Peptides against a protein of PDB entry 6J54. Designs and how they scored, part 57

Target 1, 223 residues: chain A of PDB entry 6J54
Amino acid sequence: NENLFASFIAPTMMGLPIVTLIIMFPSLLFPTPKRLINNRTISIQQWLIQLTSKQMMAIHNQKGQTWSLMLMSLIMFIGSTNILGLLPHSFTPTTQLSMNLGMAIPLWSATVFTGFRYKTKTSLAHFLPQGTPALLIPMLVIIETISLFIQPVALAVRLTANITAGHLLIHLIGGATLALLNINTMTAFITFTILILLTILEFAVALIQAYVFTLLVSLYLHD
Target 2, 42 residues: chain B of PDB entry 6J54
Amino acid sequence: QFQFTGIKKYFNSYTLTGRMNCVLATYGGIALLVLYFKLRSK

## One batch from the design tools (peptide)

Design b1_p25_1_s3 (made by RFdiffusion4, then SolubleMPNN; from b1_p25_1, 18 letters changed)
Fold by OpenDDE base, seed 4:
Structure b1_p25_1_s3 (fold): chain B 223 residues (1-223), chain C 42 residues (1-42), chain A 25 residues (1-25)
Amino acid sequence: as target 1 above (223 residues)
Amino acid sequence: as target 2 above (42 residues)
Amino acid sequence: MFSLLLEYLLKELAEIAELALLLAL
C-alpha cells in the first residue's frame, strides 16, 4: 500500500523533471485552424469552445468579456490535463496542489484587483452583506475579509481533492481487481465492473472540475 | 426606498455607499487599534 | 490509507511552504 501515491510523484527522466513537457502536451491536442472549413475534429473543438464561452461569458458585461480568451484557455487546459490523467500510467499535473495554487492565486488576485480598479465602491461594499445589524458589522467585515483570502485556497483544494480522490479510488479498485483475479474470478469480475463505472464517473468529474474551477473564477470576476 | 437621517445616512448596511463607509470605518478602526498597540508596546 | 493521505498532503503543503519561503526572501 506504500505505492498508492507513487503515481502522484513528479516524474523524472534522467534526473530531469518532465513535468514541464506533460503540462505543455495538451496544447498539441488543440491546433490552430488553418482553413476556412477545418476537419471534423477541429470543428467540434471550436464549437465546444464557442458554446462554453457563450455560456460562461453571458453573465459578464463587455469589460468582463475581455477575459473570455483566458477563461477558455483555462478550462481547456484543466479539462484536457484531467482527461489525459485518466490514461493508464499517466501523471496528472492537476493532482499537484502546488500547480493548482499556482493557477488559482494569480487568477484570484487578478479578479480582485480588477474589481477594485474598475468597481471600487462595489468591491468595498461587498465586504458587508446587505441588511446586516449594526452590531455585527465589524465582525462580519472581518469574516468576509478572511473569506476572500480563503477563496484561492478553496479553489485549488477543490480541484486537487476531486482529481486526486478519483485517481486513488481507481488505483485501489484496480489493485483489488488484480489481487482477486488469482483468488476468485467472480469477485474480480464484480470489482472490475465497479472499476469501469468509476472510470466513467471520473471522466465526468474531470470535465466538471475544469468547468467549476473556471466558472468560479468567472464568478469572482463578475462580483 | 430607505430614508436615513444623520449618521445612519452615511453608515448603513442597506445602501452601497453606506456599506462602503462601514467597511472603511472598520478597517480604519482596526488600523488605529493596531497602531495604538504598536505604539503602546514601545 | 488515511495516514498515507495525510502524509501526502503534508508533503505537498511542505513543498508549498518552502516555495513561499523562498519567494518571501
Scores: peptide ipSAE 0.018, ipTM 0.694, DockQ to the pose 0.035
Fold by OpenDDE base, seed 2:
Structure b1_p25_1_s3 (fold): chain B 223 residues (1-223), chain C 42 residues (1-42), chain A 25 residues (1-25)
Amino acid sequence: as target 1 above (223 residues)
Amino acid sequence: as target 2 above (42 residues)
Amino acid sequence: MFSLLLEYLLKELAEIAELALLLAL
């Protein structure tokens, strides 16, 4: 049982953290196009990027579209790291809350400061929902202020918790399946089927969490 | 379109300016209360 | 398992605190 969380320990070789190399590795999978007609893999990647960019930027005005490059790089980074993390014996940097907070806090602060800088009146008015009774105004303003500060924490914790929980479940059910193989093959087959279904779910979760993270940052920019 | 008269024209939860003024008034009130208690504690 | 999870979370919080301290200094 002591080894359940061993996969979440940051790997070190010769006392040096290899986490930096792992974080940089997804960048090597997305090369910049150098030709007018690219390879099939690069063409598919560009097609996916264009589709996702069209969907996410449809909500934003022209000024908000300036953030398109950052948002697209963010979704590609989180998505690729999450998918690569599902490989056996791989370390997922997104399971580290420190990394997710390191992404969430600056992005959240940038969106909030941008909102206050360009739309000060609207941003201040956002702390009070429309139609609020006069007696509830002070309380609701305080609650909305607290809600604003919870946003970066919720953004980071959501990503960390979902990916970490998924990995733990895969390890637990995988270990149970291996243990049951020596006891009863039929029960092991059932648990193995559940493991396969769970792995498919985790692939979906990996992509959804990347999308939700980027979408929420985008929505905070829009508000 | 609600026609607000008097103080409700500046402090309402329906207009953008009214909501902004309510938020500023709330923060101002909290700041004054905190200042009052800090000055009283000294 | 709960103890290990708690230790892991505390370790992560400690790392965040160290980063916050480094950013504050």
Scores: peptide ipSAE 0.018, ipTM 0.673, DockQ to the pose 0.053
Fold by OpenDDE base, seed 5:
Structure b1_p25_1_s3 (fold): chain B 223 residues (1-223), chain C 42 residues (1-42), chain A 25 residues (1-25)
Amino acid sequence: as target 1 above (223 residues)
Amino acid sequence: as target 2 above (42 residues)
Amino acid sequence: MFSLLLEYLLKELAEIAELALLLAL
């Protein structure tokens, strides 16, 4: 019985953590274009970046559009690391809650502090929904304040939990399929079909979670 | 335009300034309450 | 399996607590 959580241990080479090299690897998959007419693969990548950038920046004013480069780099980084993490015997850095909190807290704090700096009155008024009865105002302000501080935690935990749960399910069902091959081939075939469907779902979840993470950061900037 | 008179002009849940003042009043009340218990504990 | 998951989660929470302590100092 192999430890199911062994794949989530940070890999070390010669006593040094190799996590830094793994985090830098996705950047090598997206080279900067040097020509006006690029290769087909680079053209498709640029088209996807322009499409997603257009959709995400449509809700932002000109001042909010200055964050476009950071948000697009974030979605490309999380998306590429999640897809590469589905390869066998690969380490997914986004399964580590410390990494996701390390991204979520600074980005969330930057959006909140930017809001308080440029639109102090609107940001303070956001803690009280419009039309609230007078008796509920103190309690609702407290709840909205707590809700604000839960946002970066919820953002990081959502990404970590979804990617970690997906990897665990693939390992568990994969192990069950191998065990059932020696007992009943028909039941093993059904379990193997479920494993294939789950793997396809995890590819979709990997991309959706990258998009949702970046979208929520973008929405916090808009508010 | 909501025309509020008296205290409701400064503390209301409909205007931007009224909502801001309600939030500041709530934080001020909590801060005073915490300060009261901190001074009482000494 | 549940005990290992709990141990893993507690380890991650401990690392977060250490980071929070460092930020508070």
Scores: peptide ipSAE 0.016, ipTM 0.656, DockQ to the pose 0.035
Fold by OpenDDE base, seed 1:
Structure b1_p25_1_s3 (fold): chain B 223 residues (1-223), chain C 42 residues (1-42), chain A 25 residues (1-25)
Amino acid sequence: as target 1 above (223 residues)
Amino acid sequence: as target 2 above (42 residues)
Amino acid sequence: MFSLLLEYLLKELAEIAELALLLAL
């Protein structure tokens, strides 16, 4: 292929970006339950949402549980977009660092500002770990301050890098498999097996990264 | 629980208030240094 | 491949910079 990164180019139709429609599409996969006894798929979906919500909100007090709706929507959004992005010839918005930073920075800032607003003393004290020797206090406070500002970047880059690297690997191994089919069938079979295992791994990574992203936002809120 | 006396009561790395004061003192010191160099440059 | 990766990264950084500029205005 001439351009390995062609799949990461934001799609346009008639000069207009379709990214907005792609981003909104996963919301259609999560319909609001209308029946007393829902469809099996919806029931499983609701069960998974409740399971994840219980796990994530267990670390938060009652005030922190107010963020439950936002965090659940975030994990479902990122997870669904990542899974849909593994479909052939699909565009994954979470491969765009701009999008992930667009999510990470506001959420990070909201958690930090909330921390300073409601627990100013605890938030300020967080810049100094307990038991620090007196001579290292100024340096460690500076390092912790820098660490705080790196958090949104690390959050976004982690998601972007994992999803992008996975897609690139699938593309490269897939291309290699096709090329090897004409050279040696045995080696092509081995490569194809690796491709299948990698694809399964990427499905897991897609869900794990959504969870980790949301969990870290949740942890920053807890701190 | 540690019993701190004197300056260590307000500036320690074990208590919440002590940690907060250390952080504020650090930022205050940096701000004063920046201000000093800014005023000296003029 | 490195050139393409660099181009992709530069494009992403440019988009981030543009977004940051738009938010700053």
Scores: peptide ipSAE 0.017, ipTM 0.671, DockQ to the pose 0.052

Design b1_p25_1_s4 (made by RFdiffusion4, then SolubleMPNN; from b1_p25_1, 18 letters changed)
Fold by OpenDDE base, seed 1:
Structure b1_p25_1_s4 (fold): chain B 223 residues (1-223), chain C 42 residues (1-42), chain A 25 residues (1-25)
Amino acid sequence: as target 1 above (223 residues)
Amino acid sequence: as target 2 above (42 residues)
Amino acid sequence: TLSQLLLALALELAEIAELALLAAL
């Protein structure tokens, strides 16, 4: 078990946690534009950010557009960390539930409090679905209240579980492939093919999870 | 538009205000129950 | 453990797909 989860141990150097540096590293991959016409790579990056920003904030009114910068920074951070985590023998900070909770809880609370502050009536009304039979109203309100408090937990756990599960699968299948290379080359080839397909899937999952995390925060904000 | 009269005007699951009032009433009821049990235990 | 992990992944992906569908509606 310890060997299996060794890749998820927070790395330290000289007894100092380097996790902070790892978390800050993706920020270096997104430099600010300095020219009207930037390099091709930066231009593509900015173009992608603009496209994702447009689709993400399309569901929000002008008031909701104020959250665009924060939401886009969030998706870029999670996406970049997830992709970088797929590098061989790398540490993915988003596999740590504490980190994801640290992001989910404040963002969730901010969205909920923002809703109660500016849309109190609508936010309170969301605890009771429209058309509910009168006899079910108290129970359903309680369930919806519980559902609200499950949101930040589900948000953090979903991201953590998906990324962690992907990493575990890659390590397990990769280890099996290496072990089978000297035993049965044909079986090793099949296992390797599965590994390749899995890695491609994990690249997609890495981006999707970043998007879903940000999208759900956005949806909670929209109420 | 829905037209309600009496108690249904303020407590209904169809209008926004009605839903809000139902939620508040539910929370108030729970709070009263908690207070009742707390006072009873003392 | 591998089967459980695959099942967990499949369930998580299914949940994401469901949420995406709900968001699209």
Scores: peptide ipSAE 0.159, ipTM 0.753, DockQ to the pose 0.020
Fold by OpenDDE base, seed 4:
Structure b1_p25_1_s4 (fold): chain B 223 residues (1-223), chain C 42 residues (1-42), chain A 25 residues (1-25)
Amino acid sequence: as target 1 above (223 residues)
Amino acid sequence: as target 2 above (42 residues)
Amino acid sequence: TLSQLLLALALELAEIAELALLAAL
């Protein structure tokens, strides 16, 4: 079991954590545009950012549109880190629950406080669903309050679990493939095929989880 | 659309104001209960 | 809204699937 989770240990060099460098590395992949007509790579990046920005912020009013920069930076960060994590012998920071909590809690808190500041009546009303029978009101308000506080945890755990599970599965199937190379080459070929399909799926999952994380933060801001 | 009279005007599950008041009343009640038990345990 | 409900349902199902997969390993 220790070998399975060895890839999730925070890498250090001579006692110094290099995790900070790994976390900052994706920023180098998105350089600031310097020209009116940029390189193809930068143009594609800007197009994707614009596309996702329009989709994410369509539900928000002008005040919510101010969050566009933060949300876009968030999705680009999570997405890039997740994709880079699929490289061989790479460390994915988003597999660390502490990191995801570090992102989820402040963002969630900001959205909740923003809601209470500008939409106080609506925010308070969200603790009671419309049409609730009178006898169930106190219990349901308590449950909804608890649900609110679980949101940041659920947000962080969802991202962590999905990315970690994918990495574990890739490692397990990959290890099985290597072990079967000398035992049964035909079976090893089958497991290798599964590994390839799984890797393709994990690339999709990496992007989807980044999108879902950002989307939920956006939804908490709106609702 | 919804016509409420009396106490239901202020405490209902259909209007925004009614829902808000219900939530505030619930929190107030819980706070009072916590305060009561805190003072009782002395 | 319906979209939010569907999204929530999809996310819950995904979590269950991931947990089931982890438990099976």
Scores: peptide ipSAE 0.159, ipTM 0.771, DockQ to the pose 0.028
Fold by OpenDDE base, seed 2:
Structure b1_p25_1_s4 (fold): chain B 223 residues (1-223), chain C 42 residues (1-42), chain A 25 residues (1-25)
Amino acid sequence: as target 1 above (223 residues)
Amino acid sequence: as target 2 above (42 residues)
Amino acid sequence: TLSQLLLALALELAEIAELALLAAL
């Protein structure tokens, strides 16, 4: 069990945490454009960012579109860190619940406070769904209030659990494959095939979770 | 869509204002209950 | 919206599936 979680230990060099450098590393992969016509890789990246930006901001008005830079930076950060975390012997910062809570709580609180500031009536009314029977109103308001406070926790845990679970599965099946190489080569080949398929799935999950995390923050802002 | 009269005009689950008032009334009621138990324990 | 509800449902199902897979291992 200790060996399974060894990959999730925060890396240190001579007692100094290098997590900061790992978190900052994805920024080097997205250089700022300085030319009208950039390199092919940079142009593709900018094109993808613009497409995702248009999709995410399509549901927001002008005030909501002010958050576009923050939301796009968030999705790029989470997406890049998740993908880089799938590299062999790589540490994924988003597997740490503390990091995801550190992102989820401020963003959630900002969206909730923004809602109360600009749409006070709608935000207060959101605690009571339309058409609720009169006798159930007090209980439902309490439930919706609790649901609101669970949102930042669910947002952080969803990202953490999905990425962590994926890493654990890769390590477990990978370890099983290595163990079976000397026992039964045919079975080891089957487990290796499953490992490859799982790795491909985890790449997709990494991007989807980044998108969902950002989308939910955006949806909370829209309400 | 619905024509409400009396108390139902201000406290309903269909209109935006009615929903807002219901939420505020619920929070007010909870706050009063908490205050009551706090004062009772002293 | 319906799309948001479907997305939320899909996300919840994905989480349950991952948890079930972890529990099976």
Scores: peptide ipSAE 0.174, ipTM 0.769, DockQ to the pose 0.027
Fold by OpenDDE base, seed 3:
Structure b1_p25_1_s4 (fold): chain B 223 residues (1-223), chain C 42 residues (1-42), chain A 25 residues (1-25)
Amino acid sequence: as target 1 above (223 residues)
Amino acid sequence: as target 2 above (42 residues)
Amino acid sequence: TLSQLLLALALELAEIAELALLAAL
């Protein structure tokens, strides 16, 4: 029903989009540390950022490590927005494909152009896997080229689909539980249990999708 | 590790240079085909 | 790397599972 998708409509006030404020809100949750020994919350945040940074940048050389700030900001942004989106009656900007494409396409383009600029020979050679039989070379190069152009689309769609599907599922199961309350209380309880488990899963998915999005961008940079 | 002679030196799927040349040759061929059809219509 | 590819694959499978569940409702 159309009512199921009402939560995905971009909120506006007086004809002005509030989406900008919603997108900027997560930044307030991560204040810049100013002390050697910070608050426990900030310390945990820094610890997590350091761990993820170390993990993601371990595969990169010194030149690739210059992207650390961008990648860490990206994962924090997507992760925080996804988690906040799981709050009741919340709007998740990452459910909008336009937003995710807006992130994916520039980042993908930057990685591809960086590769062509500094590692032209290697980047061009990646269109042909090593050891390919001579007869398959032309077709395989075409396929690999198509694969390259699908990367930004796949990156955006993956994030959008996972978050959107999760939200829809929560709404559908939630609606089913409410409907079953007046029909069969026992069945409604079972459905409610499933809803709780699903919600927990969506929290995990929210974080994982942020990680995977950033990881894939990093992987494309590494080639 | 691989030493090729003749055309295989420039077009092979094992060396970096060979792979690059194969890719460029493929793109060049496609570009020429597109150009041919474009000029044919005029 | 292989681990990254496996992670991406796992997430894609999760997405398919969610969509399948939505279709079943």
Scores: peptide ipSAE 0.165, ipTM 0.765, DockQ to the pose 0.028

Design b1_p25_2 (made by RFdiffusion4)
Fold by OpenDDE base, seed 1:
Structure b1_p25_2 (fold): chain B 223 residues (1-223), chain C 42 residues (1-42), chain A 25 residues (1-25)
Amino acid sequence: as target 1 above (223 residues)
Amino acid sequence: as target 2 above (42 residues)
Amino acid sequence: MFYDLFVFFAIYMAVIMFIYYVYYL
């Protein structure tokens, strides 16, 4: 069990929290363009950022589009940390529920507060779906209120669970593959194939979770 | 647009204002119930 | 340690949200 969860322990060097450096490292992968015509890598990165920015902010009005910088930085941060976390013997900060809650709760609170501040009527009306029968109104308002408070928890747990489960599965299947190599090569080959497919899936999940996290924050802002 | 008359004009699940009023009425009712039980326990 | 990390990120994000709220929203 210690070996299984050792990769999720926050690393320290010489008693200093190296976690801070790990969290800051993804920022080095996205340098600011310094030229009118950049190299291929930066151009592709900027194109992807612009593409995702356009699609994500398309649902927002001009005032909501002011969140573009923050939401794009969020998706780039979570996405890059998740992808870097798939490197062997790497620590993924997004496997820590505390970190994900630390992102989810403030962002959720800000979107909810912004909604109540500028769209009070619409935000209050959101607690009651349209067309609800009169007898179900009090119950549904209570349920929707509870649902609102579950949103930040669901946001954080979704990210944490998907990334953590993926890493655990890679570790377990990888360990099983190594053990089976000495027992039966055919079964080891099957397990290894599953491991490869799982690793490819985890790369996709790493990006999808970053996107879903940011998208849901964006949707809460739109509501 | 729905044509509502009487109390349904202010409390309905179809209009924005009606939905808002229903939500406020629900919270107000809960607050009054909590207040009632708090005063009863004294 | 995890609690401290949570508090740190919560404060950090709250500051960012506050800046966006005051200057951009």
Scores: peptide ipSAE 0.022, ipTM 0.710, DockQ to the pose 0.050
Fold by OpenDDE base, seed 4:
Structure b1_p25_2 (fold): chain B 223 residues (1-223), chain C 42 residues (1-42), chain A 25 residues (1-25)
Amino acid sequence: as target 1 above (223 residues)
Amino acid sequence: as target 2 above (42 residues)
Amino acid sequence: MFYDLFVFFAIYMAVIMFIYYVYYL
């Protein structure tokens, strides 16, 4: 069914890519505070940002804390796009592997290069786990080097796969429920219940994936 | 505290410097092997 | 479509409020 993947096609309007507007849309949901006491929505947003910032930056030195703005913007962007993507007939940019690679590769590269620049000895030593038997050193260094280069791909694929799989599952179960309404209402009710539970799960997954993505980037920065 | 003497002082899997040297030695060895095979293929 | 939109936002806000409540408590 070509219709199954239709929701993942980059939308265009009159030949112009509307994807850019969709990517920019989450920025409208997070206005800058203008008052000492803001509305409840902004206050909650700032509170969440502060909590996540404190948790993620606690492991970093003062130099690493300079990345707080980038990491907080990243988690808010991914989280908001993932949540908005669960809306009916919406396009999720994070389902596109190109989008996620576009975020993962530069951030990973920046963290790795930062590590090599400021902590060269520690970064080089990271390729050899402590306590490795002498005979396994060359092989393990090679494996660890390969592992390093897989990190950005794993980061992007994890996000893409989880979000895409969730959307596909919602679509499939939703289609099944509609089909079963005309066949057996009782089975349709069961599938509808599953659909509701799945949608709740996908909200959680959407936030978790945003957090994990940002956390891993943060962790790579720490190393 | 691991007390290493001789070559083990510079090449070990326990100290930071030792681990770094092992990694550098590994990359150097690989580079030399690649060069060797490249020259051998000529 | 609009009804679904509001329901999704309501659920999302409920989750946020729940998290807020848990951390505030």
Scores: peptide ipSAE 0.014, ipTM 0.619, DockQ to the pose 0.017
Fold by OpenDDE base, seed 2:
Structure b1_p25_2 (fold): chain B 223 residues (1-223), chain C 42 residues (1-42), chain A 25 residues (1-25)
Amino acid sequence: as target 1 above (223 residues)
Amino acid sequence: as target 2 above (42 residues)
Amino acid sequence: MFYDLFVFFAIYMAVIMFIYYVYYL
């Protein structure tokens, strides 16, 4: 049982945190293009970035599109870290709630402050949904204000919970398959099949969580 | 277009300005309540 | 603390009743 959570401990070498190097490693996978015709890998990466940017920024006005660089960097960072985290014996920084809160709180704060700065009337009006009965207005405003403050926490917890739960499940089923190989090969084969299906699912979840995180930040910017 | 007359013109859940005023009124009410209890506790 | 909570709810209900009066009556 103690070994299950060992993968979530920040790795240190000689007392120095290697976490910084692990966080910086995804940035090395995305080099800046210097040529008109790049290598196949860089061209595919640029194509993916352009597609995602077009899809995510389609909802935003010109002022909102100024955030495209930050949002694209965010999705690429979270997505790459999550995918790299699925490699065996890899540490995923996104499993740390502190890191995800460190991303969620500033981004949420920036979106909320920009909303209040440029669209004060609409931002204040957002606390009251349209068509609410007059009797429910005070209660609903209070609920919506609480909801606003829970948003960054929910954003961070969602990412951490999904990635952490996925990793734990892979480790548990992986350990079970190894244990069952010595007991019954047939049952081990069934559990191994489940493990393969789960790993495929976790690849999808890793990308979806990156997308949802960035999309929600983008959505808060739109409001 | 809902033509709101009287207080409904300023406090309406359908118009942007009405919604804003409702939110401000609720915050103002809460602030006054907090102030009342703070002054009463002294 | 409990007394303050009751007073808070009483004022809240009074405000709701006032809103009800203004909008429907």
Scores: peptide ipSAE 0.014, ipTM 0.684, DockQ to the pose 0.012
Fold by OpenDDE base, seed 5:
Structure b1_p25_2 (fold): chain B 223 residues (1-223), chain C 42 residues (1-42), chain A 25 residues (1-25)
Amino acid sequence: as target 1 above (223 residues)
Amino acid sequence: as target 2 above (42 residues)
Amino acid sequence: MFYDLFVFFAIYMAVIMFIYYVYYL
């Protein structure tokens, strides 16, 4: 049982936490552009950032667009760490619930406090959906209040669960393929095909989860 | 545009101010209930 | 270990959010 979760243990080398280096490594993959015409790789990266920025910030007014740097850095960080985590024998920091809560809670609290500061009336009114029957008002306000406090937890758990589950499935099916090679080569080949399809899916999931996490933070800012 | 008169002007689910007042009234009611049970338990 | 990691990231993100709040919002 320890062998299944060994990949989720924070690695240490000579008593020093390597986790800090792993978290900083993605930043080296995204250098800042210095020229009008950059290298093709940098140009593609900047193009992707511009496209995602345009889509996410289209909903926001000028004040909300000040968050563009934060949201773009967040999506690039989560996306890059998730993709790098799919490398063999790699540690994914986003599998740690503590890290994801550490990102989700401050971002959620900042968006909620910003809402209450600048749009107090609208933020308070948001706890009651428009057109609610009078008898359901107290109950619905309570439910919406509980829903608000669940948001940061749901945000963190969604990311953690999806990435962790993907890694576990790859490990389990990978182990099954190796075990079946000695029993029946044909069944091992089928299981290996499933493993390849699953790894492709996990690459997509890794990017989607980064996008969804950032999009939900952006949505909370818009409200 | 709904014209509300009386108490419905201040407590309604259709206007922004009415919704806000309903939320505040709900929180106030819960706070009073919690205070009542806390004082009763002493 | 998990608690220390949580505190580290919470402080890190809180500082960043504070900077954005003060200078950009």
Scores: peptide ipSAE 0.022, ipTM 0.713, DockQ to the pose 0.050

